# Peptides against a protein of PDB entry 3OAK: the designs that were tried, part 125

Target 1, 145 residues: chain A of PDB entry 3OAK
Amino acid sequence: DDLEQYLDEKILRLKDEMNIAAQLDIDTLNKRIETGDTSLIAMQKVKLLPKVVSVLSKANLADTILDNNLLQSVRIWLEPLPDGSLPSFEIQKSLFAALNDLPVKTEHLKESGLGRVVIFYTKSKRVEAQLARLAEKLIAEWTRP

## One batch from the design tools (peptide; made by RFdiffusion4, then SolubleMPNN)

Design b1_p30_5_s2 (from b1_p30_5, 12 letters changed)
Fold by OpenDDE base, seed 1:
Structure b1_p30_5_s2 (fold): chain B 145 residues (1-145), chain A 30 residues (1-30)
Amino acid sequence: as target 1 above (145 residues)
Amino acid sequence: SLEEFWEEMRREGEELAEEAERKYEELLKK
């Protein structure tokens, strides 16, 4: 129906925006590595984060989020950056909080690639303890029979 | 199977962690 179509389009637009933001940040960091210009700072994801959080926090969008594989973009945002650094703490915290409230199933993990990345957060020694614990909690819940 | 899926995910997650750490260490050496 009209509402379903509207919601799908909204999520797909956000998905596109998230992917663009991620790529722009990657481009910025790669340029920083190449030129040594430490004034180059990747800020596109951070700028878009409030909008992402707003959408992910809406319970009525959960099915639309999962059906349109928005988790793929969430995965992209959580991946280590080209220089091996992690996305900002705020991005991590916000996205993990959102994931904690979504009814994520194995099928969503497969199509998004999110499982691998969340496990990464349980293994990395550079992740804040509170987020590492949350990552472990998510994995435990997702692997529960 | 689900077991095989998660075993693969754990392996890949560890590999990702190792790779990221290697890159980060290289960054620190610059």
Scores: peptide ipSAE 0.652, ipTM 0.937, DockQ to the pose 0.938
Fold by OpenDDE base, seed 3:
Structure b1_p30_5_s2 (fold): chain B 145 residues (1-145), chain A 30 residues (1-30)
Amino acid sequence: as target 1 above (145 residues)
Amino acid sequence: SLEEFWEEMRREGEELAEEAERKYEELLKK
C-alpha cells in the first residue's frame, strides 16, 4: 500500500545516505593517514547520526528496517576504521542502543554481516566496558532458539 | 547449521579484532 511504499523508500534513502557518509569518512581518514594532516576529521557519520537514531527508534519501522537490510549500513558504521580506530563513542552507544530494541533474527545477521562486527565489540580491548557488555547481551539474545 | 554460523562469526569477529589492533598499534608508532 501507499504507506508501506513510502516507508520502504524512506528507509532505502537513509541507507544510501548512511553508506555515503561512511565512505566519505573513510576517505577523510585515509587521506589523514597518507598526509599526516591531523586537522582532517571525519564528521559525516556524526552529522547524520541524529537522523539515523530517530529512524531506528521507531517501533513501527522495525519491519521496514529489517526487510530493507538497513542493518548492513549499521554494520558499516560500526566497523573499525582504516587506521584500526573505532567509530566515535556516541555512534557506538546510539547504534547499540537501537539494536537492543529491534527484533533481529539470524537471517538479518546473515544478510547484513552485523554478527561478526558485534562479536568484534565483545573482543576488542579498546571498546568501553559498558558497550562490550551490551554487545555480549545482544549476541546472547540473537543466539537463542 | 545455526551452530556453525555462530562459530564462524566468533572466529571472524576475533580476527577482525586482531587486525584492527595491529593497525592501530602501527598508527601509534608513527
Scores: peptide ipSAE 0.654, ipTM 0.937, DockQ to the pose 0.919
Fold by OpenDDE base, seed 4:
Structure b1_p30_5_s2 (fold): chain B 145 residues (1-145), chain A 30 residues (1-30)
Amino acid sequence: as target 1 above (145 residues)
Amino acid sequence: SLEEFWEEMRREGEELAEEAERKYEELLKK
């Protein structure tokens, strides 16, 4: 219906915004490395984070979020950067908190690629302990029959 | 199967971790 269509479009717009933000930050990082200009700061994801958190935290949007594969964009935001560095702690914390409250199923993990990345957070030596534990919790929940 | 899926995910996740760590170490050397 009209509401469902509106919500789908809203989520898809956010998905696009997230993907753009991620790419812009990568571009900024690469330019920083290339030029040595340390004044170049990747801030696009940080700027968009409040909006992302707001959407992900709404229980009434869970189905729309999952059906439109917003988790793919969440995965992109969580992936290690090209230089091997991690997204900001705040981004990690916010997204993992949101994931913990979503009814994520195997099908969503398959279509988003999120499982691989969350496992990464259980393996990385540079992830904060609290987030590593949460990543482990998520994997344990998602691997249950 | 579900088991095969997660075995694949674990393998890929580990590979991602190894790659990221390698890159990060290189970054630290700069």
Scores: peptide ipSAE 0.653, ipTM 0.937, DockQ to the pose 0.934
Fold by OpenDDE base, seed 5:
Structure b1_p30_5_s2 (fold): chain B 145 residues (1-145), chain A 30 residues (1-30)
Amino acid sequence: as target 1 above (145 residues)
Amino acid sequence: SLEEFWEEMRREGEELAEEAERKYEELLKK
């Protein structure tokens, strides 16, 4: 129906915005490395984070979020950067909190690639303990029969 | 199977962690 279509389009727009923000931040970081210009700061994901959190926290959008594979963009935001560094702690914390309230199923993990990345957070020694524990909790829940 | 899927995910997650750590260590050496 009209509302469903509207919500789908809204989520897809956010998905696109998230992907663009991630790429722009990578571009900024790469340019910083190449030029040595330490004034270059990757801020696009941080700027968009409140909007992402707002959408992910709405229970009535859960199906729309999952059906449109927004978790793929969440995965992209959580992935280690090309230089091996991690996204900001605030991004990690916000996204893991949101994931904890979503009815994520195996099919969503397959189509998004999120499973591999969350497992990464259980293995990385540079992840804060509280988030590593949350990642472990999510994996335990998702692997339940 | 579901078991095979999660076994693969665990392997890939570990590989991702190892790769990220290697890259990060290289970054620190610069």
Scores: peptide ipSAE 0.652, ipTM 0.937, DockQ to the pose 0.910

Design b1_p30_5_s3 (from b1_p30_5, 13 letters changed)
Fold by OpenDDE base, seed 2:
Structure b1_p30_5_s3 (fold): chain B 145 residues (1-145), chain A 30 residues (1-30)
Amino acid sequence: as target 1 above (145 residues)
Amino acid sequence: DKEEFWERMRKEGEELAREAEEKYEELLKR
C-alpha cells in the first residue's frame, strides 16, 4: 500500500527531526554552559513543536504513530535534560495533551520508554501542578486492567 | 505482566526524579 508506506515514512522522518531537534538543543545548552554566552538559547524543539502537535493530533495517524514508535521521540522530548532541567512548559503541556488523545497501550510504553518518564512527571517537584495531574491521569488510564 | 511492568516503571520513575533533582540542584549552585 503506497499510502501506508507514505504515512510510515512521514512519521519516521518526524522522529528523526524530533531527535535532531533535541540533540541540537542539548548542544546549545552545553555550549552556553561552557562559554557563558547567555545569548545562546535552545529553540529547536519549540520551533518544531507545532508540527509535532499537528501530527500527534490526527486521529487517522494514531496507528502509524504508535506502530512506528514515535512515542520514543516524545519521550526524548519530555525526559529531563542532562543538567536535570525540564523541557519548556509549552512542550510539556502540548505533548501531554496530545498523549491524552492517543490510544496508548502498554506495549507502546515498553518500546518507547515513555512510561518511566511520565511517572517522573508525577513525582517531580518542579512540574506545574496542572501537568502533574495530567500525568497522573495518563498513568491511571494506562494502568487500567 | 502489566502489573510487574508498572511496578518497575514506578520505581524507575522515582529514581529518575531523584537523579534529576540532584543534578538540577547542582546546576543552581553554579
Scores: peptide ipSAE 0.639, ipTM 0.935, DockQ to the pose 0.892
Fold by OpenDDE base, seed 5:
Structure b1_p30_5_s3 (fold): chain B 145 residues (1-145), chain A 30 residues (1-30)
Amino acid sequence: as target 1 above (145 residues)
Amino acid sequence: DKEEFWERMRKEGEELAREAEEKYEELLKR
């Protein structure tokens, strides 16, 4: 119906915005490395984070979020950067908190590629202990029969 | 099946961790 279509479009717009923000930050970081200009700061994801958290926290949007594969964009935001560095602690913390409240199923993990990245957070020695524990909790829940 | 999927995910996640660590170590050497 009209409401369902509106919600789908809303999520798809956010998905696009998240992907653009991620790419712009990568471009900024690459430019910083190439030029040595330390005044270049990647902040597009940080600027968009409040909107992302607001959407992910709404229980009535859970099905729309999962059906439109917004988790793919969440995966992109959580991936290690091309130089091996990690996204900011605040981004990690906010997204893992949001994931903990979503009814994520194996099919969503297959579509998004998120499973591999969350496992990465259980293996990385550079991740804060509290977030590593959250990652482990998610994997344990998702792998239950 | 689900079990095979997660076995693959564990392997790929470990590979991602190894790759990211290697890249990060190179970054620190700059």
Scores: peptide ipSAE 0.635, ipTM 0.933, DockQ to the pose 0.914
Fold by OpenDDE base, seed 1:
Structure b1_p30_5_s3 (fold): chain B 145 residues (1-145), chain A 30 residues (1-30)
Amino acid sequence: as target 1 above (145 residues)
Amino acid sequence: DKEEFWERMRKEGEELAREAEEKYEELLKR
């Protein structure tokens, strides 16, 4: 129906925006390394984060979020950067909080690749303890029979 | 199989962690 289509399109647009933001930040970081210009700061994801959180926090959008594989873009935002650095603490915290409230199933983890990345957060020595524990909680929930 | 999936995810997650750490160490040496 019209409402369902509207919501699907909204989520798909957000996916696109998230993917663009991630790529722009990578480009900025790479340019920073190449030029040595320390004034270059990757800010695109941070700028878009409030909108992402707003969408992810809406319970009535859960099915639309999962059906349209928005978790793939969430995965992209959580992945370590090409230089091995991590996304900002705020991004990590916000996205893990949002994931905790979504009815994520194994099928969604498979199609998004999110499972591998969340496990990464349980293993990395550079992740804040509170977020590592939250990652562990998510894995425990997702692996339950 | 769900069990096989999560075993694979565990392995891949650990590999990702090792790779990221290696890259980060290189970053610190620049």
Scores: peptide ipSAE 0.626, ipTM 0.930, DockQ to the pose 0.911
Fold by OpenDDE base, seed 4:
Structure b1_p30_5_s3 (fold): chain B 145 residues (1-145), chain A 30 residues (1-30)
Amino acid sequence: as target 1 above (145 residues)
Amino acid sequence: DKEEFWERMRKEGEELAREAEEKYEELLKR
């Protein structure tokens, strides 16, 4: 219906915005490496984060979020950067908090690739303990029969 | 099945962690 269509479009727009933000930040970081200009700061994800958190935290959007594979964009934001560094702590914290409240199923993990990345957070020694524990919790929940 | 999927994910996640760490170590050497 009209509402469902509106919500789908809303989520798909956000998904696109998230993907663009991620790429722009990567471009910025790569440019820093190439030019040595340390004044170049990757800020696109941080700027968009409040909007992402707002959407992900709405229970009434859960189905729309999952059905439109927004988790793929969440995965992209959580992936280690090309230089092996991690996204900002705030991004990690916000996204993991949101994931904890979503009714994520195996099918969503398959289509998003999020499972591999969350496992990464259980293995990385550079992840804050609180988030590593949350990642472990999520994996435990998602792997249940 | 689900079990096989997560076994694969575990392996891939571990690989991702190793790769990321190697890259990060290189970054630190700069």
Scores: peptide ipSAE 0.628, ipTM 0.931, DockQ to the pose 0.925

Design b1_p30_5_s4 (from b1_p30_5, 12 letters changed)
Fold by OpenDDE base, seed 2:
Structure b1_p30_5_s4 (fold): chain B 145 residues (1-145), chain A 30 residues (1-30)
Amino acid sequence: as target 1 above (145 residues)
Amino acid sequence: DFEKFWKEMEEEGEKLTEEAEKKYEELLKK
């Protein structure tokens, strides 16, 4: 119906925005690496984060979020950056909190590639302990028999 | 099946970790 279509389009637009933000930040960091200009700061994801959190926190959007593979964009935002650094702590914390409230199924993990990245957060020595625990909790839930 | 899938994810996750840590270590050397 009209509402369902509207919500789908809304999520798909957000997905595009997230992907663009991620790429812009990557471009910024790559340029920083190439030029040595330390004044170049990647901020696109941070700027968009409030909107992302707002959408992910809405229970009535869960199905739309999952059906449109928004988790792929979440995965992209959580991936290590070109220089090996991690996205901001705030991004990590916000996204893991949101993931904890979503009824993620195996099919969503397959479509998004999220599992691989969350496993990374359980293994990296640079991840804050509290976030590593959240990652472990998610994995435990996703792998529950 | 799920077991096979998740095993693959664990392997890929480990590879991602190794790659990221290597890159970060290189960054710290600069």
Scores: peptide ipSAE 0.712, ipTM 0.951, DockQ to the pose 0.929
Fold by OpenDDE base, seed 1:
Structure b1_p30_5_s4 (fold): chain B 145 residues (1-145), chain A 30 residues (1-30)
Amino acid sequence: as target 1 above (145 residues)
Amino acid sequence: DFEKFWKEMEEEGEKLTEEAEKKYEELLKK
């Protein structure tokens, strides 16, 4: 199946790009902490975000996204940064919106580690109320009998 | 068992929250 192969490759490439972007931002922030150079700004995820949103918004890619564990990269992007700060509001908003439209099952939660991170967003006092509510909505859906 | 799994997730989520808050507080003190 040429289409299936094409879609798998597309998602796997994006997954790799997302992981690289996350690591580069972590490296930047760690260097900022070490040197005190406040001019160092982590921008790699933000730069890649439009592409991520474009892919995650496509309903026809849902199965490919889930089967290739792209949610692991989504989880990585949502995790608190080395200095304890949160990813940009735009990243949070975009990814939570995308998660809301995906048919996430228990197996996907297990293989991605996404569950504990979304729970974090319901507990942190620094998360915007609208996103905390969205996180709670996701958990309610994932834990529905 | 989903119940056991999710309980684990809640515990891990709590730990993540505590760790992140601690780091952020340290950041604010700089």
Scores: peptide ipSAE 0.710, ipTM 0.951, DockQ to the pose 0.928
Fold by OpenDDE base, seed 4:
Structure b1_p30_5_s4 (fold): chain B 145 residues (1-145), chain A 30 residues (1-30)
Amino acid sequence: as target 1 above (145 residues)
Amino acid sequence: DFEKFWKEMEEEGEKLTEEAEKKYEELLKK
């Protein structure tokens, strides 16, 4: 119906915005590496984060979020950066909190690629303990028989 | 089969970890 279509389009727009933000930050980082200009700061994801959190926190959007594979963009935001560094702590914290409240199914893991990234957060020694625990909790829930 | 799927995810996750840690270590050497 009209509402469903509206919500789908809204989520797809956000998904696009998230992907663009991620790529812009990667571009900024790569340029900083190439030029040595330390004044270049990647902040597109940070700027968009409040909007992302707002959407992910709405229970009534859960189905729309999952059906439109927004988790793929969440995965992209959580991936290590090209230089191996991690996204900001706030991004990690916000996204893992949001993921914990979503009814993620195997099909969503398959289509988003989120699984391998969350596994990374359980293995990396650079991840804060509180976030590693959240990652482990997600893994436990997703692998529950 | 979920078990097979998740095994693949663990392998991919391990690879991602190794790659990221290697890159980060290189970053620290600069």
Scores: peptide ipSAE 0.712, ipTM 0.951, DockQ to the pose 0.923
Fold by OpenDDE base, seed 5:
Structure b1_p30_5_s4 (fold): chain B 145 residues (1-145), chain A 30 residues (1-30)
Amino acid sequence: as target 1 above (145 residues)
Amino acid sequence: DFEKFWKEMEEEGEKLTEEAEKKYEELLKK
């Protein structure tokens, strides 16, 4: 219906915005490395984070979020950067908290690639212990018989 | 099945970890 279509479009727009923010931050970081200009700061994801959290926290949007593969963009935001560094702690914390309340199923893991990245957060020595525990909790829930 | 899928995810996750840690180590050497 009209509402369903509206919500789909809203989520798809956010998905696009998230992908753009991620790419812009990567571009900024790469330029910083190439030019040595330390005044270049990647801020696009941080600026968009409140909107992302707001959407992910709404229970009535869970199906729309999952059906439109917004988790792919969440995965992108959680991935290690090209130089191996991690996204900001706030991004990690916010997204893992939000993921904990979503009814993620195997099909969503397959289409988003999120499982591989969450496993990374259980293995990396640079991840904060509290977030590693959240990652482990998610995996335990996703792998339940 | 799921078991096969998740085993693949564990392998891919391990590879991602190795790659990321290697890249980060190189970054620290700069």
Scores: peptide ipSAE 0.711, ipTM 0.951, DockQ to the pose 0.901

Design b1_p30_6_s1 (from b1_p30_6, 17 letters changed)
Fold by OpenDDE base, seed 1:
Structure b1_p30_6_s1 (fold): chain B 145 residues (1-145), chain A 30 residues (1-30)
Amino acid sequence: as target 1 above (145 residues)
Amino acid sequence: MKELEELKKEAEKILEEAEKEWEEWLEKEE
């Protein structure tokens, strides 16, 4: 129980950090668009990515990750940015790799909105071919009878 | 700026298509 509580708190803290990072990057890019200042670079997600990858890669955290809907924050990180661009290739690659190893169920896709976003990655011409193929693989696995 | 606007519109279009496809899938599974 103590361990379970600790793990829940750990995941919830990360979830909050991820959401904050995403919003800060959105704010930065919106300001860049408004001012034309090309020196404004959105870096918050990239800075936090190693921590996110570390957590998502731990098998013992899988249940905690899914139960606390951390995938909602993963979805947020994968969504298109204000200028219509996508998050960095490294973010995409890392998150898709992590998703490939998680026992994701339909209920998790619904509560996180991740299903819609992954389908987006199968359709967008802005996605690198290798990641588009991985997105297709995930969709195929999740939609299997 | 025009290029950015076009890029944004394209992304939004694809998102709408993705949402429709996802919803259709959910309806079939439930």
Scores: peptide ipSAE 0.483, ipTM 0.874, DockQ to the pose 0.908; fails the geometry check
Fold by OpenDDE base, seed 2:
Structure b1_p30_6_s1 (fold): chain B 145 residues (1-145), chain A 30 residues (1-30)
Amino acid sequence: as target 1 above (145 residues)
Amino acid sequence: MKELEELKKEAEKILEEAEKEWEEWLEKEE
């Protein structure tokens, strides 16, 4: 219906915005590596984070989020950056918290590639202990029979 | 830049390990 279509479009727009933000940050960091200009700061994801969190936290959007594979963009935001670092602690914390409240199923993990990335967070020594534990919790929940 | 390369390689290595583990899990689900 009209509402469902509206919500789909809303999520797809956010998905596009997230992908653009991620690419812009990657471009910034790549340029930083190339030029050595430490004044180049990647901030596009951080700027968009409040909007992302707002959408992910809405229970009425859960189905729309999952059906439109917004988790692919979440996965992209969580992936390691060109300099080998991870996204900001705040981004990690916010996204993992949001994931914890979503009814994520195996099919969503497969189509988004999120499963692999969350496993990464259970293994990387660059991840804060509290977030590593949260990643482990998610994996345990998602892999339950 | 030397340290940067090492950090990047480490991340890539762990991603590869994570991918392998994820694939193994998927095989069990199928």
Scores: peptide ipSAE 0.486, ipTM 0.874, DockQ to the pose 0.874
Fold by OpenDDE base, seed 4:
Structure b1_p30_6_s1 (fold): chain B 145 residues (1-145), chain A 30 residues (1-30)
Amino acid sequence: as target 1 above (145 residues)
Amino acid sequence: MKELEELKKEAEKILEEAEKEWEEWLEKEE
């Protein structure tokens, strides 16, 4: 119906914005590596984060979020950066918190690639303890029969 | 630069391990 279509478009727009933000940050970091210009700071994801959190936290959008594979963009935001570093702590914290409240199913993990990335967060020594625990919690929930 | 390279290699290693574990999980789930 009209509402469903509206919500789909809303999520798809956000998905696109997230992907663009991620790529822009990657470009910034790559340029920093190439040029040595330490003044280059990747800020696009951080700037968009409040909007992402707002959307992910809305229960009425859960189905739309999952149906449109917004989790793929979440996965992208969580992936290691070109220099091997992780996204900002705030991004990690916000996204894992949001994931904890979503009714994520195995199919969503598969189509988004999120499962692999969350496992990464359980294994990486670069991850803060509190976030590693959240990652472990998610994996435990998702792997339950 | 060396530090960045090491960091990247570490991340890649962990990603590979994560992928393996994920695949193993998928195999058990199916």
Scores: peptide ipSAE 0.488, ipTM 0.875, DockQ to the pose 0.898
Fold by OpenDDE base, seed 5:
Structure b1_p30_6_s1 (fold): chain B 145 residues (1-145), chain A 30 residues (1-30)
Amino acid sequence: as target 1 above (145 residues)
Amino acid sequence: MKELEELKKEAEKILEEAEKEWEEWLEKEE
């Protein structure tokens, strides 16, 4: 119906915005590595984060979020950056909190690639202990019969 | 630059390990 179509379009627009933000930050960091210009700062994901959190926290959008594979964009935001560093602590914390409240199923993990990335967060020594534990919790929940 | 290179290599190593574990999990569930 009209509402369903509206919600789908809203989520798809957000996916596009998230993907663009991620790519712009990657481009900035790659240029920083190539030129040595340390004044280049990646800020696009941080600027968009409040909007992402707002959408992910709405219970009435859960089905639309999962059906349109918004988790793929979440995965992209969580992946290591070109220099091997991780996204900011705030981005990690916000996204993991949102994931904890979503009814994520195996099919969503497969189509988004999120499973692999969350496992990464259980293993990397660069991850804050509290977030590593949360990642472990999510993996345990997703692997339960 | 040396530090960045080492950090990148470490991240890549962990990603490879994570990929293997994810694949093993998928095989078990199927």
Scores: peptide ipSAE 0.478, ipTM 0.873, DockQ to the pose 0.894

